# Designs tried in a protein design run: peptides against a protein of PDB entry 3VZA. Part 45

Target 1, 98 residues: chain A of PDB entry 3VZA
Amino acid sequence: RVERLCKSKELFEERLGLEIRRIHNEQLQFIFRHIDHKDPDKPYMFTLSINEQGDYEVTSCTPPLDCISEFQLKVRETNNFSAFIANIRKAFTALSFK
Target 2, 62 residues: chain B of PDB entry 3VZA
Amino acid sequence: AAYVTQLYYKISRIDWDYEVEPARIKGIHYGPDIAQPINMDSSHHSRCFISDYLWSLVPTAW

## One batch from the design tools (peptide; made by RFdiffusion4, then SolubleMPNN)

Design b2_p13_6_s4 (from b2_p13_6, 8 letters changed)
Fold by OpenDDE base, seed 3:
Structure b2_p13_6_s4 (fold): chain B 98 residues (1-98), chain C 62 residues (1-62), chain A 13 residues (1-13)
Amino acid sequence: as target 1 above (98 residues)
Amino acid sequence: as target 2 above (62 residues)
Amino acid sequence: AADDLLKKLLAIK
């Protein structure tokens, strides 16, 4: 089972181009790659925490997204974490076309 | 590692087939009502195309 | 702890 879990993580990272890391101060770092077809390894990332009220809070976003605050509001309202992540990737993709 | 893989599933709703050869991207995407198979030859596509395709399966409606 | 945050995230739909 341990070997399968390791393989699963690696497959998700490569195929989705999404790395998820636990970092300092009780945060998760989401790193998207495969966004820019001309530079597939260029990272697009944001960090997320749960604040004292129990709400999702985006603590950083690189490059910055104008829509990130609205997405934070929407995920708090809907609790649809899948749509939250997918919409962020969509926004990063749009940004890569400049 | 179990928590991370569970999170990937919660995000993507994809379950991989771990028994196929490395060049085959095979699995199932579980939508709200319908499950759809995934079956790609990775040697025929760029990494970016593969990722874009898989993410296109994930609904963006809140 | 980081694991607690992850557990909280895993509790959502």
Scores: peptide ipSAE 0.386, ipTM 0.948, DockQ to the pose 0.806
Fold by OpenDDE base, seed 5:
Structure b2_p13_6_s4 (fold): chain B 98 residues (1-98), chain C 62 residues (1-62), chain A 13 residues (1-13)
Amino acid sequence: as target 1 above (98 residues)
Amino acid sequence: as target 2 above (62 residues)
Amino acid sequence: AADDLLKKLLAIK
């Protein structure tokens, strides 16, 4: 099972181009790659925490997204984490066209 | 790794087939309506295309 | 729920 879990993580990282890390101060870092077809390894990332009120809080976004605050509001309202992540990727993709 | 893989599933709703050769991207996407198979030859596509395709399966409606 | 999973993930030392 442990071997499969490790393999599963690797498959998701490569195929989705999404890496998930736990970082300092109880945060998760989401790193998207495979966004820019001209530079597939270029990272697009944001960090996320759950604040004292229990709400999702985006603590950083690189490069910055105008829509990130709205997405934070939407995920708090809907609790649709899948759509939250997918919309962020969509926004990063749009940004890659500059 | 268990929680991370669970998070990937919650995000993507994809379950991989772990018994196929590495070049075969095979699995099932569990959408809101009907589950759909994934079956790609990775050697025929760029990494960006593969990722874009898989993410296209994930609804963006809130 | 996703938030519960996130909390569990963040709780791992």
Scores: peptide ipSAE 0.459, ipTM 0.953, DockQ to the pose 0.139
Fold by OpenDDE base, seed 4:
Structure b2_p13_6_s4 (fold): chain B 98 residues (1-98), chain C 62 residues (1-62), chain A 13 residues (1-13)
Amino acid sequence: as target 1 above (98 residues)
Amino acid sequence: as target 2 above (62 residues)
Amino acid sequence: AADDLLKKLLAIK
């Protein structure tokens, strides 16, 4: 059901504080909110593509994360996309306290 | 929306219960070991708390 | 295409 799918997306966006957008040049944009409890609407985001080799490639990260390159390596090694996204959120959360 | 919702599931491993009132956050988290129910009253929590809690269910081990 | 990228992402474990 289309209505169910739409509702599902909205629930995920609100409850996880994660928006996923398809943007130009064959990229996905992941936008985290609800990171900073003092500023819940402040976005933390990164963009992702799959390069010609078929590997995940982070094309941007705002704000920048020192660990993002390592995470890119890890997801290429493990294909654990769930852990990839979760670790990025964890890193953004840690950054919000600095 | 089908692909996006599938992606959300692959990320979170959460399946929502769509038959409850909007203020009820109810679903199932399918963890690596066993499935765990989610059932909370959103009116009792901040948006950030809810998100943090749900993300805490997602393993970060590679 | 964006849909192709999404499909590829959905193919992961």
Scores: peptide ipSAE 0.387, ipTM 0.948, DockQ to the pose 0.789; fails the geometry check
Fold by OpenDDE base, seed 1:
Parts: structure tokens; sequence; C-alpha cells
Structure b2_p13_6_s4 (fold): chain B 98 residues (1-98), chain C 62 residues (1-62), chain A 13 residues (1-13)
């Protein structure tokens, strides 16, 4: 089972181009790759925590997204974490063309 | 690894087939309506295309 | 829920 879980993680990382890491100060780092077709290994990332109120809080975003604050509001309203991550990737993709 | 793989599922709603050869991207996407199979030959596509395609399966409606 | 899972992930030290 442990081997299966490790393989699962690796498949998700490669196929989705998304790495998820636990980092300091109780945060999760989401690292997107495969965004820029001209530079597939270029990382696009954000960090996330749950604040004292229990709400999702984006603590950093690189490169910055002007829509990230709105997405944070939306995920707090809907609790649709899947849409939250997907919309961030969509925004990073749009940014890669500029 | 159990928690992170569960998170990947909550994000993507994809369940992989782990018994196929490495070049075959096979699984099931569980969307809001009908579950759809995933079955791709990775040698036919770039890494970016594969990722873009898989993410296109994930709804962006809030 | 996703938030419960996230809390579990963040609680691992």
Amino acid sequence: as target 1 above (98 residues)
Amino acid sequence: as target 2 above (62 residues)
Amino acid sequence: AADDLLKKLLAIK
C-alpha cells in the first residue's frame, strides 16, 4: 500500500504538473509546472494556510495574480477547493501568454 | 502520502489505473455528471498538453 | 470535506 501511495503521488505530480508541499508556519505550497509550453519546467506557485478563524488564506503568490483575492473570497463562500485550484491554474496559464 | 493523494483526488476527481504500463495514462474522472474514462498514450503528447487536457476536465464553476 | 483534509495535512509535524 505504501508503494501504491508513493506511485499515486508521483503520477499526480507529473500528469497534473502540480506539486504539493508542506512548508514552514503551517502552510501548503502548491507548485504548478507545465504551464508555459515554451518553458514547461517554469514554476507558478502559491502558498495557503488556514487562519485563526478557520478560513482559507493565500499567503503568497508567485507570480502575483490580481484575481487571487477574489478567488480567496470565492473559496471561502463555496468551499469548492477544486474550482479554487483549477481557477488559479487557469489564471497562471493566461499570465504565461503575456 | 495518504493525505496528499486524497487531496489530489479532491482537487482533480481522478482515480488512476496503476496496473498499466508507464506510457499509458489511464484512469477515471468523476465529474458532477457521468464518470468519464481517461486513456491516453503519453508518447503522442507533450507534458504540457497532457496537463492542460487533464485540467480541462476539472470544472471551474464555483 | 477538503478543509478537514487540509487541516490534517497542516497538523502533521
Scores: peptide ipSAE 0.460, ipTM 0.953, DockQ to the pose 0.139

Design b2_p13_7_s1 (from b2_p13_7, 4 letters changed)
Fold by OpenDDE base, seed 4:
Structure b2_p13_7_s1 (fold): chain B 98 residues (1-98), chain C 62 residues (1-62), chain A 13 residues (1-13)
Amino acid sequence: as target 1 above (98 residues)
Amino acid sequence: as target 2 above (62 residues)
Amino acid sequence: MSPFELLKKIIES
């Protein structure tokens, strides 16, 4: 089962182009790749924590997204984490076109 | 790794078929109403196309 | 397990 779980994670990372890391200060880093078709390995990333109030909090976003604060509000309201991540990727994709 | 893979599922709603050859991207996407199969040959597509396609399956409506 | 709970588990693990 452990090997299967490792394989599963690797498949998700490669196929979705999304890596999830635990980083310092009790945060998760979400790293998107495969965004820019001309530079598939270019990372687009944000970090996420759960603050003292128990709310989702985006602690960084690189490159910055104008919509990230709105998305943070939306995910707090709806608890639709899937849409949250998908919308961020959509926004990064739009940004990559410049 | 169990929690991370579960999180990937909660995000994507994709369940992979782990028994196929590595080049075959096979699985099921579980939408709100209909589950649909995923079955593609990765050697025929770019990494970006594959990712874009899979993410296109994920609803963005809040 | 909810995404929220999963996130907490990942952070705590």
Scores: peptide ipSAE 0.797, ipTM 0.964, DockQ to the pose 0.964; fails the geometry check
Fold by OpenDDE base, seed 5:
Structure b2_p13_7_s1 (fold): chain B 98 residues (1-98), chain C 62 residues (1-62), chain A 13 residues (1-13)
Amino acid sequence: as target 1 above (98 residues)
Amino acid sequence: as target 2 above (62 residues)
Amino acid sequence: MSPFELLKKIIES
């Protein structure tokens, strides 16, 4: 089972171009790659925590996204975490064209 | 990595086929209406194309 | 397990 879990994580990381890390101060870092077709390894990332109120809180976003605060509100309202992550990737993709 | 892999599933709704050769990207995407198969030869596509395609399967509607 | 619960588990691990 451990072997399968490790393989599963690696497949998701490579195929989705999404890495998930636990970092300091009880935060998760989401790192997108494969965004810029001219530079596939360029990272686009944000950090996420659960604040004292129990809400999703984006603590950083690199590069910054104008829409990230709106997405934070949306995920708090809808609890649609999948759409949250997918929309962030979509926004990073759009940003990479500029 | 159990929680992380579960989180990947919650995000993507993709279940991989782990019994195929590494170059074969095979699995099932579970959308809201019907499950759709994934079956790609990774050697025929760039990493960015593959990722873009897989993410295109994930609804962005809130 | 919900994504929220999963996130908490990962953070607490």
Scores: peptide ipSAE 0.794, ipTM 0.964, DockQ to the pose 0.938
Fold by OpenDDE base, seed 2:
Structure b2_p13_7_s1 (fold): chain B 98 residues (1-98), chain C 62 residues (1-62), chain A 13 residues (1-13)
Amino acid sequence: as target 1 above (98 residues)
Amino acid sequence: as target 2 above (62 residues)
Amino acid sequence: MSPFELLKKIIES
């Protein structure tokens, strides 16, 4: 079971180009790769925490996204975390063409 | 590790087939309406294309 | 578990 879980994580990381890391101060870092076809290893990332109110809070975004605050609001309203992550990736993808 | 893999599933709604050769990307995407099989030969595609394709399966509607 | 609950579990681990 442990071996499968490890393999599963690796498959998701490689195939989705999404790494999830626990970092300092009780935050999660979401690192997208495979965004820029000319530079597949270039990271696009944001950090996320659960604040004292129990809400999703984006604590950083690199590169910055104008829409990130709106997405934070939307995920709080809808609790659609899948759409939240997918929309962020879409936004990073759009940014990579600029 | 179990929680992380569960989170990946909650994000992507993809369940991988772990019994296939490494070069085969095989699984099932569970969309809101249908379950769609995934079956790709990774040697035929770039990493970026594969990721883009898989993410294209994930709805962005809130 | 919801994504929210999963996130909390990961953060707390």
Scores: peptide ipSAE 0.798, ipTM 0.964, DockQ to the pose 0.937
Fold by OpenDDE base, seed 3:
Structure b2_p13_7_s1 (fold): chain B 98 residues (1-98), chain C 62 residues (1-62), chain A 13 residues (1-13)
Amino acid sequence: as target 1 above (98 residues)
Amino acid sequence: as target 2 above (62 residues)
Amino acid sequence: MSPFELLKKIIES
């Protein structure tokens, strides 16, 4: 089972171009790759925590996204975490064309 | 690892077929209406195209 | 398990 889980994680990381890491101060780092077709390994990332109120909180975003604060609000309101991540990737993709 | 893989499923709603050859990207995307098969030959596409395609399956409506 | 619960489990692990 451990081998299967490791394989699953690797498949998701490569195929979705999304890596999830636990980092310092009880945060998760979401790293998108495969965004820029000219530079597939270029990372686009944000960090996420659960704040004292128990809400999703974006603690950093690199490169910065103007829409990230709105997305944080939307995910808190809708609890649609899938749409949250997908919209962030969509925004990073749009940014890569500029 | 179990929690992370579960999280990937919650994000993408994709379940991979782990028994196929490495070059085959095969699985099922579970949308709210109907499940759709995924079946790609990775050698025919760039990594970026594959990722873009898979993410295109994920609804962005809140 | 919800995404929220999963995140908490990952963070506390």
Scores: peptide ipSAE 0.800, ipTM 0.964, DockQ to the pose 0.936

Design b2_p13_7_s2 (from b2_p13_7, 5 letters changed)
Fold by OpenDDE base, seed 2:
Structure b2_p13_7_s2 (fold): chain B 98 residues (1-98), chain C 62 residues (1-62), chain A 13 residues (1-13)
Amino acid sequence: as target 1 above (98 residues)
Amino acid sequence: as target 2 above (62 residues)
Amino acid sequence: MSSFELMRKIIES
């Protein structure tokens, strides 16, 4: 089972181009790759925490996204974490064309 | 690791088939209404295309 | 388990 879990994580990382890391100060770092077709390894990332109020809070976003604050609001309202992550990736993708 | 993989599932709604050759991307995407199979030959596509395709399966409606 | 709960579990691990 442990072996499968490790494999599963690796498959998700490679196929989705999404790495999830636990970093300092009780945060998760979400690292998107495979965004820029000309530079597949270029990372697009944001960090996420749960604040004192128990809400999702984006603590950083690189490169910056104008829509990130709105997405934070939306995920707090809807609790649709899937849409949250997917929309961020969509936004990063759009940014990569500029 | 279990929690991380579960989180990936919560994000993507994809369940991989772990009993296939590495070059075969096989699994099931569980959409709101229909579960659809995933079955790709990774050698025929770029990493970016594969990722884009898989993410295209994930609804962005809030 | 919700995504929120999973995230907490990961952070606490």
Scores: peptide ipSAE 0.796, ipTM 0.965, DockQ to the pose 0.980
Fold by OpenDDE base, seed 5:
Structure b2_p13_7_s2 (fold): chain B 98 residues (1-98), chain C 62 residues (1-62), chain A 13 residues (1-13)
Amino acid sequence: as target 1 above (98 residues)
Amino acid sequence: as target 2 above (62 residues)
Amino acid sequence: MSSFELMRKIIES
């Protein structure tokens, strides 16, 4: 099972171009790659925590996204984590064309 | 990495087929309606295209 | 397990 889990994680990382890391101060770092077709390894990332109120909180976003605060509000309202991550990737993709 | 892989599933709703050659991207996407198969030859596509395609399967409606 | 719970588990692991 451990071998399968490791393989699964690697497949998701490569195929989705999304890496998930636990970092300091009880945060998760989400790192998107494969965003810029001219620079596939360029990272687009944000960090996420659970604040004292028990809500999702974006603690950083690199590069910055104007819409990230709105997405944070939306995920708190809907609990649609999938749409949250997908919309962030969509926003990063749009940013890469500018 | 059980929790991480489960989180990937919660995000993408994709279940991979682990019994195929490495170059074959095969799995099932479980959308809100009917499950759809994924079956691609990775050697025929760029990494960016593959990722874009897979993410296109994920609904962005809140 | 919800995405929220999963994230919590990952953070606490």
Scores: peptide ipSAE 0.795, ipTM 0.965, DockQ to the pose 0.979; fails the geometry check
Fold by OpenDDE base, seed 4:
Structure b2_p13_7_s2 (fold): chain B 98 residues (1-98), chain C 62 residues (1-62), chain A 13 residues (1-13)
Amino acid sequence: as target 1 above (98 residues)
Amino acid sequence: as target 2 above (62 residues)
Amino acid sequence: MSSFELMRKIIES
């Protein structure tokens, strides 16, 4: 089962172009690739934590997204984590065209 | 990796078929109303196209 | 398990 889980993680990373990493200070780093078709390996990333109030908190975003604060509000209101991540990717994609 | 893969599922709602050849991207996307099969030959598509396609399956409505 | 709970588990692992 462990071997399958490792394979599963690798498949998700490659196919979704999304890497999830645990980093310092109890945070998760979400790294998107395959965003820019001219530079598929260019990373677009943000970090996420759960603050003292128990809410999702975006602690960094590279490159910056002007919509990230609104998305943070939305995910807190809806708890739709899937839409949260998908909308961030959509925003990064839009940014890559500029 | 169990929790990470579960999180990937919570994000994408995709379940992969792990028994097919490596070049075959096969699985099921579980949408809110219907489940749809995924079946692609990765050698016929760019990495960006594949990722864009898979993410297009994920609803962005809050 | 919710995504919130999963995130906690990953952070704690």
Scores: peptide ipSAE 0.798, ipTM 0.965, DockQ to the pose 0.981; fails the geometry check
Fold by OpenDDE base, seed 3:
Structure b2_p13_7_s2 (fold): chain B 98 residues (1-98), chain C 62 residues (1-62), chain A 13 residues (1-13)
Amino acid sequence: as target 1 above (98 residues)
Amino acid sequence: as target 2 above (62 residues)
Amino acid sequence: MSSFELMRKIIES
């Protein structure tokens, strides 16, 4: 089962171009790759925590996204975590075209 | 790893077929209305195209 | 388990 889980994680990371890491201060780092077709390994990332109120909180976004605060509000309202992550990737994609 | 893989499923709604050869990207995307099969040869596409395609399956409506 | 709960579990691990 451990091997299966490791394989699953690797497949998701490669195929979705999304890596999820636990980092300091009780945060998750979401790292998108495969965004820029000219530089597939260029990372686009944000960090996420659960604040004292129990809400999703974006603690960083690199490169910055103007829409990230709105997305944070939306995910708190809808609890649609899937749409949250997908919209962030969509925004990063748009940004890569400058 | 179990929680992380479960989180990937919650994000993408994709369930992979782990029994196929590595070059075959096979699975099922579970949308709210229908389940859509995924079946593609990775050697025919760039990594970016594959990722873009898979993410295109994920609804962005809140 | 919800995405929220999963995230908490990952953070707590």
Scores: peptide ipSAE 0.796, ipTM 0.965, DockQ to the pose 0.979

Design b2_p13_7_s3 (from b2_p13_7, 6 letters changed)
Fold by OpenDDE base, seed 3:
Structure b2_p13_7_s3 (fold): chain B 98 residues (1-98), chain C 62 residues (1-62), chain A 13 residues (1-13)
Amino acid sequence: as target 1 above (98 residues)
Amino acid sequence: as target 2 above (62 residues)
Amino acid sequence: MSSFELLRQIIES
């Protein structure tokens, strides 16, 4: 089962171009790759925590996204974490063309 | 790893077929209405195209 | 398990 789980994680990381890491101060780092077709390994990332109120909180975003604060609000309202991540990737993709 | 893989499923709604050869990207995307098969040869596409395609399956409506 | 619960488990692990 451990081998299966490791394989699953690797497949998701490669195929979605999304890596999820636990980092310091009880945060998760979401790293998108495969965004820029000219530089597939270029990372686009944000960090996420659950604050004292129990809400999703984006603690950093690199490169910065103007829409990230709105997305944080939307995910708190809807609890649609899938749409949250997908919209962030969409925004990073749009940014890569500029 | 179990929690992380579960999280990937919660995000993407994709369940991979782990029994196929590495070059075959095969699985099922579970949308709200209809489950759609995924079946593509990775050697025919760039990594970026593959990722873009898979993410295109994920609804962005809140 | 919800996405929120999964996130918490990962963070707290």
Scores: peptide ipSAE 0.776, ipTM 0.964, DockQ to the pose 0.966
Fold by OpenDDE base, seed 1:
Structure b2_p13_7_s3 (fold): chain B 98 residues (1-98), chain C 62 residues (1-62), chain A 13 residues (1-13)
Amino acid sequence: as target 1 above (98 residues)
Amino acid sequence: as target 2 above (62 residues)
Amino acid sequence: MSSFELLRQIIES
């Protein structure tokens, strides 16, 4: 099972171009790649925590997204985490067009 | 890894077929209405195209 | 588990 789980993680990372890391101060880092077709390995990332109130909180976003605060509000309202991540990727994609 | 892989599923709603050759991207996307098979030859596409395609399966409606 | 619960487990692990 452990072997299968490792393979699963690797497949998701490569195929979705999304890496998920636990980092300091009880945060998760979401790293998107395969965004810029001219530079597939260029990372686009944000960090996420659950604040004292128990709400999703974006603690950083690199590069910055004007819409990130709105998305944070939307995910708190809907609890649609899938849409949250997908919309962030969409925003990063749009940003890569400059 | 168990929680992380579960999270990937929660995000993407994709379940991979682990028994196929590495170059074959095969699985099932469980959308809100119907399940959609995924079956791609990775050698025919760029990494960016593959990722874009898979993410296109994920609804962005809140 | 919900996404929220999964996230908490990952964060707190």
Scores: peptide ipSAE 0.776, ipTM 0.964, DockQ to the pose 0.961
Fold by OpenDDE base, seed 5:
Structure b2_p13_7_s3 (fold): chain B 98 residues (1-98), chain C 62 residues (1-62), chain A 13 residues (1-13)
Amino acid sequence: as target 1 above (98 residues)
Amino acid sequence: as target 2 above (62 residues)
Amino acid sequence: MSSFELLRQIIES
């Protein structure tokens, strides 16, 4: 099972171009790659925590996204984490063309 | 990495087929309607295309 | 397990 879990994680990382890391101060870092077709390894990332109120909180976003605060509100309202991540990737993709 | 892999599934709704050659991207996407198969030859596509395609399967509606 | 619970487990593990 451990072997499958490791393989599964690696497949998701490579195929989705999404890496998930636990970092300091009880935060998760989401790193998107494969966004810029001219620079596939360029990272687009944000960090996420659960604040004292128990809500999702984006603690950083690099590069910055104007829409990230709105997405934070939406995920708090809907609890649709899948749409949250997908919309962030969509926004990063749009940013890469500018 | 059990929780992380489960999170990937919660995000993408993709279940991979682990019994195929490494170059074959095979699995099932479980959308809100009918499950759809994934079956690609990675050697025929760029990494960015593959990722874009897979993410296109994930609904963005809140 | 919900996404929220998964996130919490990852953070606290």
Scores: peptide ipSAE 0.776, ipTM 0.964, DockQ to the pose 0.969; fails the geometry check
Fold by OpenDDE base, seed 2:
Structure b2_p13_7_s3 (fold): chain B 98 residues (1-98), chain C 62 residues (1-62), chain A 13 residues (1-13)
Amino acid sequence: as target 1 above (98 residues)
Amino acid sequence: as target 2 above (62 residues)
Amino acid sequence: MSSFELLRQIIES
């Protein structure tokens, strides 16, 4: 089972181009790759925490996204974390064309 | 690791088939209405295309 | 588990 879990994580990382890391100060780092077709390894990332109020809080976003604050609001309202992540990736993708 | 893989599922709604050759991207995407199979030959596509395709399966509606 | 609960578990692990 442990072996399966490890393999599963690796498959998701490679196929979705999304790495999830626990970093300092009780934060999660979400790293998107495979965004820029000309530079597939270029990372697009944001960090996330659960604040004192128990809400999702984006603590950083690199490169910056104008829409990230709105997405934070939306995920707090809907709790649709899937849409949250997908929309962020969509936004990063759009940014990569500029 | 269990929580992380569960989170990936919560995000993507994809369940991989782990019993196939590494070059075969096979699984099931569980959409809101219908579960659909995924079955790709990774050697025929770029990593970016594969990722884009898989993410295209994920609804962005809030 | 919800995504929220999973996130907490990961953060607190």
Scores: peptide ipSAE 0.776, ipTM 0.964, DockQ to the pose 0.970

